# Peptides against a protein of PDB entry 6CSU: the designs that were tried, part 8

Target 1, 51 residues: chain A of PDB entry 6CSU
Amino acid sequence: GALEELRGQYIKAVKKIKCDMLRYIQESKERAAEMVKAEVLRERQETARKM

## One batch from the design tools (peptide; made by RFdiffusion4, then SolubleMPNN)

Design b1_p9_6_s4 (from b1_p9_6, 4 letters changed)
Fold by OpenDDE base, seed 3:
Structure b1_p9_6_s4 (fold): chain B 51 residues (1-51), chain C 51 residues (1-51), chain A 9 residues (1-9)
Amino acid sequence: as target 1 above (51 residues)
Amino acid sequence: as target 1 above (51 residues)
Amino acid sequence: MDEEIDSLE
C-alpha cells in the first residue's frame, strides 16, 4: 500500500544521502593528505637549499 | 613546526566535517521517521471513516 | 595513510 511505498522511498533516500556523505568524507581526507604531502615536499626543498 | 601545524589544522577541520555530516544523517533519519508516522496517522483516520 | 587520518572513517 501507499504506506509501505512511502516508507521504502524514504529509507532509500536516506541510504543514498549516507553513501554520498561517506564518499565526501573520504575525498576530503584524500585532499587533506595531498595538501600535507605538498607541504612536506616544499619543506624538503627548503631544507636542501640550506645545506 | 609549520608542517605539524598544517597537518593538525587539516585533521581538525576534517573531523568537524565528519561530525556535522553524521549529525545531519541522524537528523534526516529522524525527519523521515516522523513523516512516515504522520502518514500512518492519516491513513488510520481514513480507514476509520470508511467503517 | 597516517593512523590518525585513517581513524576519521
Scores: peptide ipSAE 0.136, ipTM 0.639, DockQ to the pose 0.078
Fold by OpenDDE base, seed 4:
Structure b1_p9_6_s4 (fold): chain B 51 residues (1-51), chain C 51 residues (1-51), chain A 9 residues (1-9)
Amino acid sequence: as target 1 above (51 residues)
Amino acid sequence: as target 1 above (51 residues)
Amino acid sequence: MDEEIDSLE
């Protein structure tokens, strides 16, 4: 019925939002990891030049 | 050192984003639950009027 | 990947 359909719509919307946000979190973590990795490489290069 | 500080800054930023997003997810779920509850009450009222 | 980053989830 209409009630069950409406409930389903609300739950579906919330689930989509959750999935989108979790994906964004994961992507943000990946970007952060890559930035840190790049920084480590830069620091190593600088250290190597100073040796 | 600078590397550790930068890493810390990145991680801190990611953690904050994560917390904010998870809070939003929780709040969205709570809002959805309240909307469903309100709809159930409306449907009950309508049913009662038809009896 | 750094363990701290991995632990964020």
Scores: peptide ipSAE 0.138, ipTM 0.637, DockQ to the pose 0.078; fails the geometry check
Fold by OpenDDE base, seed 2:
Structure b1_p9_6_s4 (fold): chain B 51 residues (1-51), chain C 51 residues (1-51), chain A 9 residues (1-9)
Amino acid sequence: as target 1 above (51 residues)
Amino acid sequence: as target 1 above (51 residues)
Amino acid sequence: MDEEIDSLE
């Protein structure tokens, strides 16, 4: 019935939001890792210039 | 140094966002459960009126 | 709790 359908739609929406958030967290971790790699590379370049 | 501090601040911010998102997901699940309970109660009342 | 969520905490 209409109530069951509404309930189903709500639960489905919550599940979608959950998945989106988890994906965002994973992507932010990957971006953070990339930033760290870039920083390490820059630090090595700076060290080379000082030698 | 300044670079290490900046990196640390960024990682800390990402961790905070992660925690906030996980909390939000948990709270939305709890809200969904409460909504379902309310719907079940309403359905029982409707059934009672039809009998 | 959802096991997937628990693994991220």
Scores: peptide ipSAE 0.161, ipTM 0.639, DockQ to the pose 0.025
Fold by OpenDDE base, seed 5:
Structure b1_p9_6_s4 (fold): chain B 51 residues (1-51), chain C 51 residues (1-51), chain A 9 residues (1-9)
Amino acid sequence: as target 1 above (51 residues)
Amino acid sequence: as target 1 above (51 residues)
Amino acid sequence: MDEEIDSLE
């Protein structure tokens, strides 16, 4: 009925928000990892230059 | 060292984002639940009026 | 609170 349909719509909306946010969290972790890798490379290059 | 500190800062930032988003998800579920409850109340009142 | 809503987490 109408009430069940409304309930379903709200649950669907919440699920969408959850999925979007979990994806964003995953992408944020990946970006952070890439930033660390870039810094490691720079530090290695600087060390090599000094040697 | 400097590299370890930077890594720590990035991890801390990611953790903060994760916590904020999980909180938002929880609050969104609560809002959805309240909307459903409000609708249920309205439907019950309408039914009572018709009876 | 609805059990299905709670299960979304």
Scores: peptide ipSAE 0.155, ipTM 0.648, DockQ to the pose 0.063

Design b1_p9_8_s1 (from b1_p9_8 with E1D M3L)
Fold by OpenDDE base, seed 2:
Structure b1_p9_8_s1 (fold): chain B 51 residues (1-51), chain C 51 residues (1-51), chain A 9 residues (1-9)
Amino acid sequence: as target 1 above (51 residues)
Amino acid sequence: as target 1 above (51 residues)
Amino acid sequence: DILEAAEGL
């Protein structure tokens, strides 16, 4: 009936949110890691130039 | 020094991840709510047509 | 290190 169908649709939507969140978190971590890596390289160059 | 600068960059990256995550969660919830709303409307029409 | 810590988030 309508109640069961709505429940199914709700669960489907929640599962999609969960998957999208996990994927976005992973991608955001990768971007942040790249940012940090780039900063580390720049800082190493800056410190090297001061020596 | 280099250590303090790197720490600052790390904290900045972490804060950016956190903000991006929270924003994405909010937007994902809104999209899911719209999906559920659309399904509810379709189900109401389907049940009405069966009556 | 800081990079590993960021990747570990």
Scores: peptide ipSAE 0.124, ipTM 0.637, DockQ to the pose 0.048
Fold by OpenDDE base, seed 4:
Structure b1_p9_8_s1 (fold): chain B 51 residues (1-51), chain C 51 residues (1-51), chain A 9 residues (1-9)
Amino acid sequence: as target 1 above (51 residues)
Amino acid sequence: as target 1 above (51 residues)
Amino acid sequence: DILEAAEGL
């Protein structure tokens, strides 16, 4: 019936959001890790120039 | 010093992740809402055809 | 309603 189908649509939407969020979080963490790595490298170079 | 700068870089990365996550969550919710709206419309049409 | 519920997530 209409109520059961509506509930099913809601659950489907929620599951999609969850999966998309987890994927995006993972990708964002990877990008952040690469940014930190690059910044650490630059900082080491700055330190070397000041010595 | 190196420790303070490293901490600063970490905090910057974390803040970026937070902002990106919030934006993505908002966009995902908007997409899900539009999907649900379309599904509800289709369900109403199916119900009408069965009457 | 279901739309409000989805938007409130």
Scores: peptide ipSAE 0.117, ipTM 0.636, DockQ to the pose 0.066
Fold by OpenDDE base, seed 3:
Structure b1_p9_8_s1 (fold): chain B 51 residues (1-51), chain C 51 residues (1-51), chain A 9 residues (1-9)
Amino acid sequence: as target 1 above (51 residues)
Amino acid sequence: as target 1 above (51 residues)
Amino acid sequence: DILEAAEGL
């Protein structure tokens, strides 16, 4: 009935938010890794110039 | 060194965001459950009045 | 390495 439909809508909404947030976490980790990679490369270049 | 410190800062920031997001998910689930509970109670009251 | 550790968060 109408109650079950409403319950279903809430559950669906929460599931969507959960999935979106988990995706955001994953993407944030990937961005952080890329920033670290870029920094490592810069440091390696600086080291090479000083040798 | 400085590179390790920077790496540590990025990791710490990402971990914080992850924890905050997981907390938000949990709280959102709890709020949704309470909303459903309130709706169930309202429907039960309406049913009782119609009997 | 450093990158591997960051990816493992």
Scores: peptide ipSAE 0.114, ipTM 0.626, DockQ to the pose 0.077
Fold by OpenDDE base, seed 5:
Structure b1_p9_8_s1 (fold): chain B 51 residues (1-51), chain C 51 residues (1-51), chain A 9 residues (1-9)
Amino acid sequence: as target 1 above (51 residues)
Amino acid sequence: as target 1 above (51 residues)
Amino acid sequence: DILEAAEGL
């Protein structure tokens, strides 16, 4: 019935939100890690030039 | 110095992750709400046809 | 280190 259908739609929406959040968090972490890696490498090069 | 710079880079990366997460969560919630709204409207139309 | 910490987030 309509009540069960609405409950199903709500549950489906919440599950999608959870999955989308977790995926985006993972992708954001990967991008941040790559940015930090690049900065660390640049800093090491700068330090080497100063020696 | 290098230690302070690396600490700064870490803090910046973490802050970016947090902001990106919160923004994507908000956008995901909005998309889910619109999908639920559309389904509710369709269900109301179907119910009306059955009356 | 900081890189490992970022990757672990």
Scores: peptide ipSAE 0.123, ipTM 0.635, DockQ to the pose 0.047; fails the geometry check

Design b1_p9_8_s2 (from b1_p9_8, 3 letters changed)
Fold by OpenDDE base, seed 2:
Structure b1_p9_8_s2 (fold): chain B 51 residues (1-51), chain C 51 residues (1-51), chain A 9 residues (1-9)
Amino acid sequence: as target 1 above (51 residues)
Amino acid sequence: as target 1 above (51 residues)
Amino acid sequence: DILKAAEGL
C-alpha cells in the first residue's frame, strides 16, 4: 500500500545517504594516507640532502 | 649518527600520527554505519506500528 | 605499507 511504498522510498533514501557518507569517509582516509606518505617521503629526502 | 637517530625519531612520530588518524577515521566510519543502521531499524519499527 | 594499511581499514 501507500504506507509501504513511502517506507520503501525512505529506506532507499537512507541507503543512498549511507553510501555517500561511507564513500566520503573512505576518500578522506585515502587523502590522509597520501598526506602521511608524502610527509615521510619529504622527510627522507631532506635528511638525505643534509648528509 | 645523530642525524639518522633524529630522522628515526621523526619517522616514528609520523607513523604514530598516521595510525591515530586512520584509527579515528575507521571509528568514524563505524559510527556512521551504526547511525544508518539504527535509523533504518527505527524507521522499520515505526512503519510496522502504523500498520 | 601506508596505503595498504589505509585500504585495509
Scores: peptide ipSAE 0.114, ipTM 0.588, DockQ to the pose 0.088
Fold by OpenDDE base, seed 5:
Parts: C-alpha cells; structure tokens; sequence
Structure b1_p9_8_s2 (fold): chain B 51 residues (1-51), chain C 51 residues (1-51), chain A 9 residues (1-9)
C-alpha cells in the first residue's frame, strides 16, 4: 500500500545518506593519516639536512 | 645529541596528534551511525501509529 | 546491526 511504499522509500533514502556520510568520514580519516605521514617525512628530511 | 632529541620529541608529538585525529574521526563515524539508527526507528514508529 | 556495519566501513 501507499503508506508502506512511502515508508520503504524513506528507509532507502536514509540508508543511502548513511553510506554517504560514513564514506566521507572514512576518506577524511585517510586524508588525515596521509597529512601526518607527510609531516613526519618533511621533518626527517629537515633534520637530515641540518646534520 | 640535541638535534636527535628534538627530532624525537617532534615525531612523538606528531604521533600523538595523529592518534587524536583518527580517534575523533572514528567517534564522529559512530555518532553519525547512531543518528541514522535513531531516524530509522522514529520513522518505523510513526508508520506504525498511522496503520 | 547498523553500528557493526558502520564500524566495518
């Protein structure tokens, strides 16, 4: 029925948004990790130049 | 030596910040998941009341 | 389980 169908559509939309949010957060985590890695590398290179 | 010690301190600080950032992102992910769960539950309850 | 699924992503 119409009520059941509307409910189904809403649940599907919410699930899609959930997946989008979680993916964004995961990708943000990966970017943050890479930024830290790059910072550590730069510092090591700087230290090496000063030795 | 002093240069090595300073390098070590910097690397340690960067590692700490890395862990803090990753934890924050993980916790954000968990909160987002709970918000979606609550939304789905509310919609199911609303649908039930209308039947 | 929504949380289990989320934590696995």
Amino acid sequence: as target 1 above (51 residues)
Amino acid sequence: as target 1 above (51 residues)
Amino acid sequence: DILKAAEGL
Scores: peptide ipSAE 0.109, ipTM 0.586, DockQ to the pose 0.104
Fold by OpenDDE base, seed 1:
Structure b1_p9_8_s2 (fold): chain B 51 residues (1-51), chain C 51 residues (1-51), chain A 9 residues (1-9)
Amino acid sequence: as target 1 above (51 residues)
Amino acid sequence: as target 1 above (51 residues)
Amino acid sequence: DILKAAEGL
């Protein structure tokens, strides 16, 4: 019935929002990891130039 | 020497920041997951009351 | 099931 269909649509929308949020968080994690890797590599290069 | 020690301190600080950022992102992921679980459960309860 | 998926995160 209408209530079951509306419930189904609500759950579908919530699942979509969940996936979007978790993807955004995963992308933020990946960006943070790459930022740290890049900074550590730059520091090693700078140290090598000054030695 | 002083440069190597300073480099070591810099890398240590960057690693600490990395861990803090990744922990914050992980906690955000957990909160998002729990929020979705709670919302779906509430919707199921509300549907049951209206049926 | 969304609950099962969320619990597995």
Scores: peptide ipSAE 0.103, ipTM 0.576, DockQ to the pose 0.076
Fold by OpenDDE base, seed 4:
Structure b1_p9_8_s2 (fold): chain B 51 residues (1-51), chain C 51 residues (1-51), chain A 9 residues (1-9)
Amino acid sequence: as target 1 above (51 residues)
Amino acid sequence: as target 1 above (51 residues)
Amino acid sequence: DILKAAEGL
């Protein structure tokens, strides 16, 4: 019935949100790693220019 | 010399921040996953009570 | 499984 259908749609929506959140966090992790790597490289370049 | 030491300390600090950020993101992911799981379980319980 | 999905990231 309509109640079961609504429940099914709710659960499906929550599962989608879960996947979206986890993907966002994974992408955030990747971006954070790249930012730190870039910072270390910039520091190496900066010290090299001073030599 | 002092310049090389300072550079070394900077790089070490940045690496530590990287590790802390990645740990934070990992823990955030775990919490997000648990929140979604709990929400799905609550919905199942709610529909069961209505039956 | 949510836990497996989280561990795989």
Scores: peptide ipSAE 0.110, ipTM 0.588, DockQ to the pose 0.123

## One batch from the design tools (peptide; made by RFdiffusion4, then SolubleMPNN)

Design b1_p10_2_s1 (from b1_p10_2, 5 letters changed)
Fold by OpenDDE base, seed 1:
Structure b1_p10_2_s1 (fold): chain B 51 residues (1-51), chain C 51 residues (1-51), chain A 10 residues (1-10)
Amino acid sequence: as target 1 above (51 residues)
Amino acid sequence: as target 1 above (51 residues)
Amino acid sequence: GEVEKEMEEL
């Protein structure tokens, strides 16, 4: 019936949102890791210059 | 240093995203509950009409 | 991580 159809659509939508959010978090962590990596490299260059 | 500042900013941003996502999920569940409630009411009206 | 764990519990 209509209620079961709506419930099914809701569950499917929630699962999609969950997956999209987890992917966004993962991509954000990867971008943050790349920014940290770049900063560490700059700091190593500064240290080397001061040696 | 710059690395510690970046790490702090990242952690703060991740915490904000977590809170925003949890709030979004809660609001989505509330909207879904209201849609289900409306559908149940329509089905009750249909049942009553068929009695 | 902690955020992923909480998301899995939703």
Scores: peptide ipSAE 0.145, ipTM 0.600, DockQ to the pose 0.076
Fold by OpenDDE base, seed 4:
Structure b1_p10_2_s1 (fold): chain B 51 residues (1-51), chain C 51 residues (1-51), chain A 10 residues (1-10)
Amino acid sequence: as target 1 above (51 residues)
Amino acid sequence: as target 1 above (51 residues)
Amino acid sequence: GEVEKEMEEL
């Protein structure tokens, strides 16, 4: 019935939210890690120039 | 140094993402629950009219 | 990590 259908839609929506959030967090962490790697490279280059 | 600062910013950003996501999920679940409650009320009213 | 673990419990 309508109530069971709505309950099903609720559960489906919550599962989708969970998956989207996990993916967003993972992608954000990857982007942040790449920024750190880029900074490490720049700092090493600057250190080399000062030697 | 710059590297330590960037690492700190990374950790801060990830923590913010976590908090925002948890809040968003909680709010979404609450909204979905309210929609279900509204549907239950409507169905009860319809049932009553058919008696 | 810790963030993913907590999200998986939701």
Scores: peptide ipSAE 0.151, ipTM 0.613, DockQ to the pose 0.080
Fold by OpenDDE base, seed 3:
Structure b1_p10_2_s1 (fold): chain B 51 residues (1-51), chain C 51 residues (1-51), chain A 10 residues (1-10)
Amino acid sequence: as target 1 above (51 residues)
Amino acid sequence: as target 1 above (51 residues)
Amino acid sequence: GEVEKEMEEL
């Protein structure tokens, strides 16, 4: 019936939101981690240059 | 130094994303739940009318 | 991570 269909739509929507948000967070964290990694490498190069 | 500042910015950004996403999902779930609740009430009224 | 754990509980 209409109630079961609405409930189904609710569950489907929530699951989609959850997946999309997890993916967004994961990708954002990966990008930020890459920036930090690059900075660490630059600092190591600078330290090596000064020794 | 620059590395510590970048790390701090990363951590701050991730924490903000977490809070924003949790809030968005919570609000979306609440809205969907309210719709389902309203439908349940309508169905109960319809059932009562037919008895 | 911690963020992912909390999101998985939703």
Scores: peptide ipSAE 0.153, ipTM 0.611, DockQ to the pose 0.026
Fold by OpenDDE base, seed 2:
Structure b1_p10_2_s1 (fold): chain B 51 residues (1-51), chain C 51 residues (1-51), chain A 10 residues (1-10)
Amino acid sequence: as target 1 above (51 residues)
Amino acid sequence: as target 1 above (51 residues)
Amino acid sequence: GEVEKEMEEL
């Protein structure tokens, strides 16, 4: 009936949102890691110039 | 230094996103629960009219 | 991580 269909649609929507959020978090962590790597590289270059 | 500050900013941003996501999910679940309650009420009314 | 774990529990 309509109630079972509504429940099914809700569960499906929540599962999709969860997956999208997990992907967003993972991609954000990857981007942050790359930014940190780039910063470390720049700092090493600055340190080398000060030596 | 800049690296420590960047790390701190990233951690703060991720924590904020987590809180916002958890709140969004909780609010979505609450809204869905209210929608289901309303549907159950309507179905009970329909059933009563069929009796 | 902690954030992913909490999201997986939802």
Scores: peptide ipSAE 0.148, ipTM 0.600, DockQ to the pose 0.075

Design b1_p10_2_s2 (from b1_p10_2, 4 letters changed)
Fold by OpenDDE base, seed 2:
Structure b1_p10_2_s2 (fold): chain B 51 residues (1-51), chain C 51 residues (1-51), chain A 10 residues (1-10)
Amino acid sequence: as target 1 above (51 residues)
Amino acid sequence: as target 1 above (51 residues)
Amino acid sequence: GEVEEEMEKL
């Protein structure tokens, strides 16, 4: 009936939101890691110039 | 230095995103529960009219 | 629930 269908739609929607959020967080962590890597490289270059 | 500051900013941003996502999920679950409650009430009314 | 548990692992 309509109630079972509504429940099914809700569960499906929540599962999709979960997956989208997990992907967003993972991608954000990857981008942040790359930014930190780039900063470390720049700092090493600056240190090398001071030596 | 700049690296430590960047790391701190990243961690703070990720924590904020996590909190916002958890709140969004909780609010979505609450809204869905209220929608289901309303549907159950409507179905009970329809059933009562068929009796 | 499952979503909250997965979010806590992040």
Scores: peptide ipSAE 0.156, ipTM 0.606, DockQ to the pose 0.076
Fold by OpenDDE base, seed 3:
Order: sequence, then C-alpha cells, then structure tokens
Structure b1_p10_2_s2 (fold): chain B 51 residues (1-51), chain C 51 residues (1-51), chain A 10 residues (1-10)
Amino acid sequence: as target 1 above (51 residues)
Amino acid sequence: as target 1 above (51 residues)
Amino acid sequence: GEVEEEMEKL
C-alpha cells in the first residue's frame, strides 16, 4: 500500500544520503592528506638543501 | 611552522565536515520520519472511519 | 577514521 511504498522511499533515500556523504568525506580527507603530504616533502627537501 | 599550521587546518576542516554531514543526515532522517508518521496517522484515521 | 565510524552508526 501507500504506506509501505512511502517507507520504502524513505529507506532508499536515507541509504543514498549515507553513501553520498561517506564518499564526499572520504574524498575530502584524501585531498587534504595529499596537501599535507606535499608540504612534508617540500620541508624535507628544504632541510636537505640546508645540510 | 607552516606544516603544523596546515595540519591544524586539515584537522579543523575534517571536524567541521563531520559535524555538518552528521547534522544534515540527522535532519534529513527526521524530515522523512515525520512524513512516514503523518501517513501512519492518516491510515489510522481512515481505518477508524471504516470501522 | 573517526568520521567514518560515526557515519556508519547512522
């Protein structure tokens, strides 16, 4: 019936939101981690240059 | 130094994303649950009318 | 991580 269909739509929507948000967070964290990694490499190069 | 500042910015950004996403999902779930609740109430009223 | 762990509880 209409109630079961609405419940089904609710569950489907929530599952989609969860997946999309997890993916967004993961991708954002990866990008930020790559920026930090690049900075660490630059600092190591600078230290090596000064020794 | 610059590395510590960048790391701090990364951590702060990730924490903000976490809070914002959790809030968004919670609010979305609440809205969907309210729609289902309203439908349940309507169906109960219809059942009562037919008895 | 911590964020993913909290999201898995939803």
Scores: peptide ipSAE 0.143, ipTM 0.609, DockQ to the pose 0.027
Fold by OpenDDE base, seed 1:
Structure b1_p10_2_s2 (fold): chain B 51 residues (1-51), chain C 51 residues (1-51), chain A 10 residues (1-10)
Amino acid sequence: as target 1 above (51 residues)
Amino acid sequence: as target 1 above (51 residues)
Amino acid sequence: GEVEEEMEKL
């Protein structure tokens, strides 16, 4: 019936949202890691210049 | 140093995102519950008319 | 991680 259909649609939507959020978090972590990597490289270059 | 500052900012941002996502999911669950409630009421009304 | 663990509870 209509209620079961609505429940099914809701569960499907929640699962999609969960997947989208997990992907967003993963991509955010990857971007943060790249920013940290770039900063570490810059700091190493600065240290090398001061040696 | 700059790296520690960046790390701190990242951790703070991740914590904020976590809170925002948990709140969004809670609000989504509440909206879904209200939709289900409304549908149940409509179905009860339809059933009552068919009695 | 912690965020993923919380997401799994949803």
Scores: peptide ipSAE 0.134, ipTM 0.598, DockQ to the pose 0.077
Fold by OpenDDE base, seed 5:
Structure b1_p10_2_s2 (fold): chain B 51 residues (1-51), chain C 51 residues (1-51), chain A 10 residues (1-10)
Amino acid sequence: as target 1 above (51 residues)
Amino acid sequence: as target 1 above (51 residues)
Amino acid sequence: GEVEEEMEKL
């Protein structure tokens, strides 16, 4: 019936949102890690230049 | 230094995203619950009409 | 809920 269909649609939508969110967070963490890595590398290069 | 500032900005951004996501999930759950409630009410009204 | 539990693991 309509109730079961609505429930099914809701569950499906929530699952999709969860997956999208988890992926977004993972990608954001990866991007942040790369930015930090790049900064650390620059600072190491600057330190090496001062030595 | 720049590294600490970047790290701080990243942590702040991640915390904001987490909060936004949790709020979005909560609001989505509330909207879904209201939709289901409305459907159940309609079906009960239809059943009552058939009795 | 399940989604909140997964978010706490992040």
Scores: peptide ipSAE 0.156, ipTM 0.610, DockQ to the pose 0.080

Design b1_p10_2_s3 (from b1_p10_2, 6 letters changed)
Fold by OpenDDE base, seed 2:
Structure b1_p10_2_s3 (fold): chain B 51 residues (1-51), chain C 51 residues (1-51), chain A 10 residues (1-10)
Amino acid sequence: as target 1 above (51 residues)
Amino acid sequence: as target 1 above (51 residues)
Amino acid sequence: GEIEKEMDEL
């Protein structure tokens, strides 16, 4: 019925939000790691130019 | 009625989860930015010690 | 991580 349908929609929405958040967290960690790698290399070059 | 009550609870819960997710995203970006700032300073010092 | 554990409770 309508009540079961609404409950199903709620559970589905919560599960989707959870999955989206976990994916965002994982992707953000990967992006942060790559940014740090690139920044380390750039900073070495910049420091070398100043010395 | 019961259906309207459940619908209201569903909408309230989903909105809360969405807001919590957005806050986490914002805070994670701020933490990542601070981590990069600290890494830049550490890398400058490490590079200087090697030169 | 800590947030992943929190989300597992949803």
Scores: peptide ipSAE 0.138, ipTM 0.640, DockQ to the pose 0.097
Fold by OpenDDE base, seed 4:
Structure b1_p10_2_s3 (fold): chain B 51 residues (1-51), chain C 51 residues (1-51), chain A 10 residues (1-10)
Amino acid sequence: as target 1 above (51 residues)
Amino acid sequence: as target 1 above (51 residues)
Amino acid sequence: GEIEKEMDEL
């Protein structure tokens, strides 16, 4: 009935939110890793200039 | 150095995002639970009117 | 990872 349908919609919505959040966190971590990688390369370049 | 500071900032940012997402999901689950509760009460009222 | 583990408990 309507109650079972609402329950199903709720569970589906929560699962979707969970997946979206996990994906967002993963993408944020990947972007941060790329920023760190770029910084490491810049620091290596700066160090090389000081040698 | 700058690398260690950037790493620290990254880890702090990821932890904050995690906490924000967990809170958002928890609040969403609570709101959905209240919606289901309200629906159950409405259905009980409808059933009572049909008796 | 740690974040995924915590999310799995939701």
Scores: peptide ipSAE 0.149, ipTM 0.602, DockQ to the pose 0.082
Fold by OpenDDE base, seed 1:
Structure b1_p10_2_s3 (fold): chain B 51 residues (1-51), chain C 51 residues (1-51), chain A 10 residues (1-10)
Amino acid sequence: as target 1 above (51 residues)
Amino acid sequence: as target 1 above (51 residues)
Amino acid sequence: GEIEKEMDEL
């Protein structure tokens, strides 16, 4: 019936939002990791220069 | 340092997104509840008409 | 409810 269909549509939409958010978080973490990697490399370069 | 600051900014951003999502879900649930309420009232009206 | 439970797993 219409009630069950509405419930199903809502649950499906929420699950999609959850998946999209998890993907966004993962991609954001990857970007942050690359920024950290670049900073670590710069720090190592600075250390090497000072040695 | 820059690394700790970046980490802090990232965590803060993710927490904000999570809060925004939870708020959106709550608002969506409220809208869905109102749609269900309207459907239940229509079903009761139909039942009453058939009695 | 079910939806909040799913989102709490984020």
Scores: peptide ipSAE 0.146, ipTM 0.619, DockQ to the pose 0.076
Fold by OpenDDE base, seed 5:
Structure b1_p10_2_s3 (fold): chain B 51 residues (1-51), chain C 51 residues (1-51), chain A 10 residues (1-10)
Amino acid sequence: as target 1 above (51 residues)
Amino acid sequence: as target 1 above (51 residues)
Amino acid sequence: GEIEKEMDEL
């Protein structure tokens, strides 16, 4: 019935959000790691140049 | 120095991620709400047709 | 809400 279908659609939507969030968290961590890596590389290069 | 700059870049990255996550959560909730609304509308139309 | 409960499982 309508109630069951509504509940089903809601749960399905929430589960999709959960999956998307997990993916986003992982991708965000990877982006952050790459940003840090790039900064470290730049700093090492600059330090080496100054020394 | 390099350490301070690294810390600064990390903090900026984390703050960006946090902001993006909050936005994504909000957008996801809105998408879920629209999905539910669409389902309710369809069910009402179908129910009305069957009655 | 229910979404927050689901997110707690992350």
Scores: peptide ipSAE 0.124, ipTM 0.629, DockQ to the pose 0.099

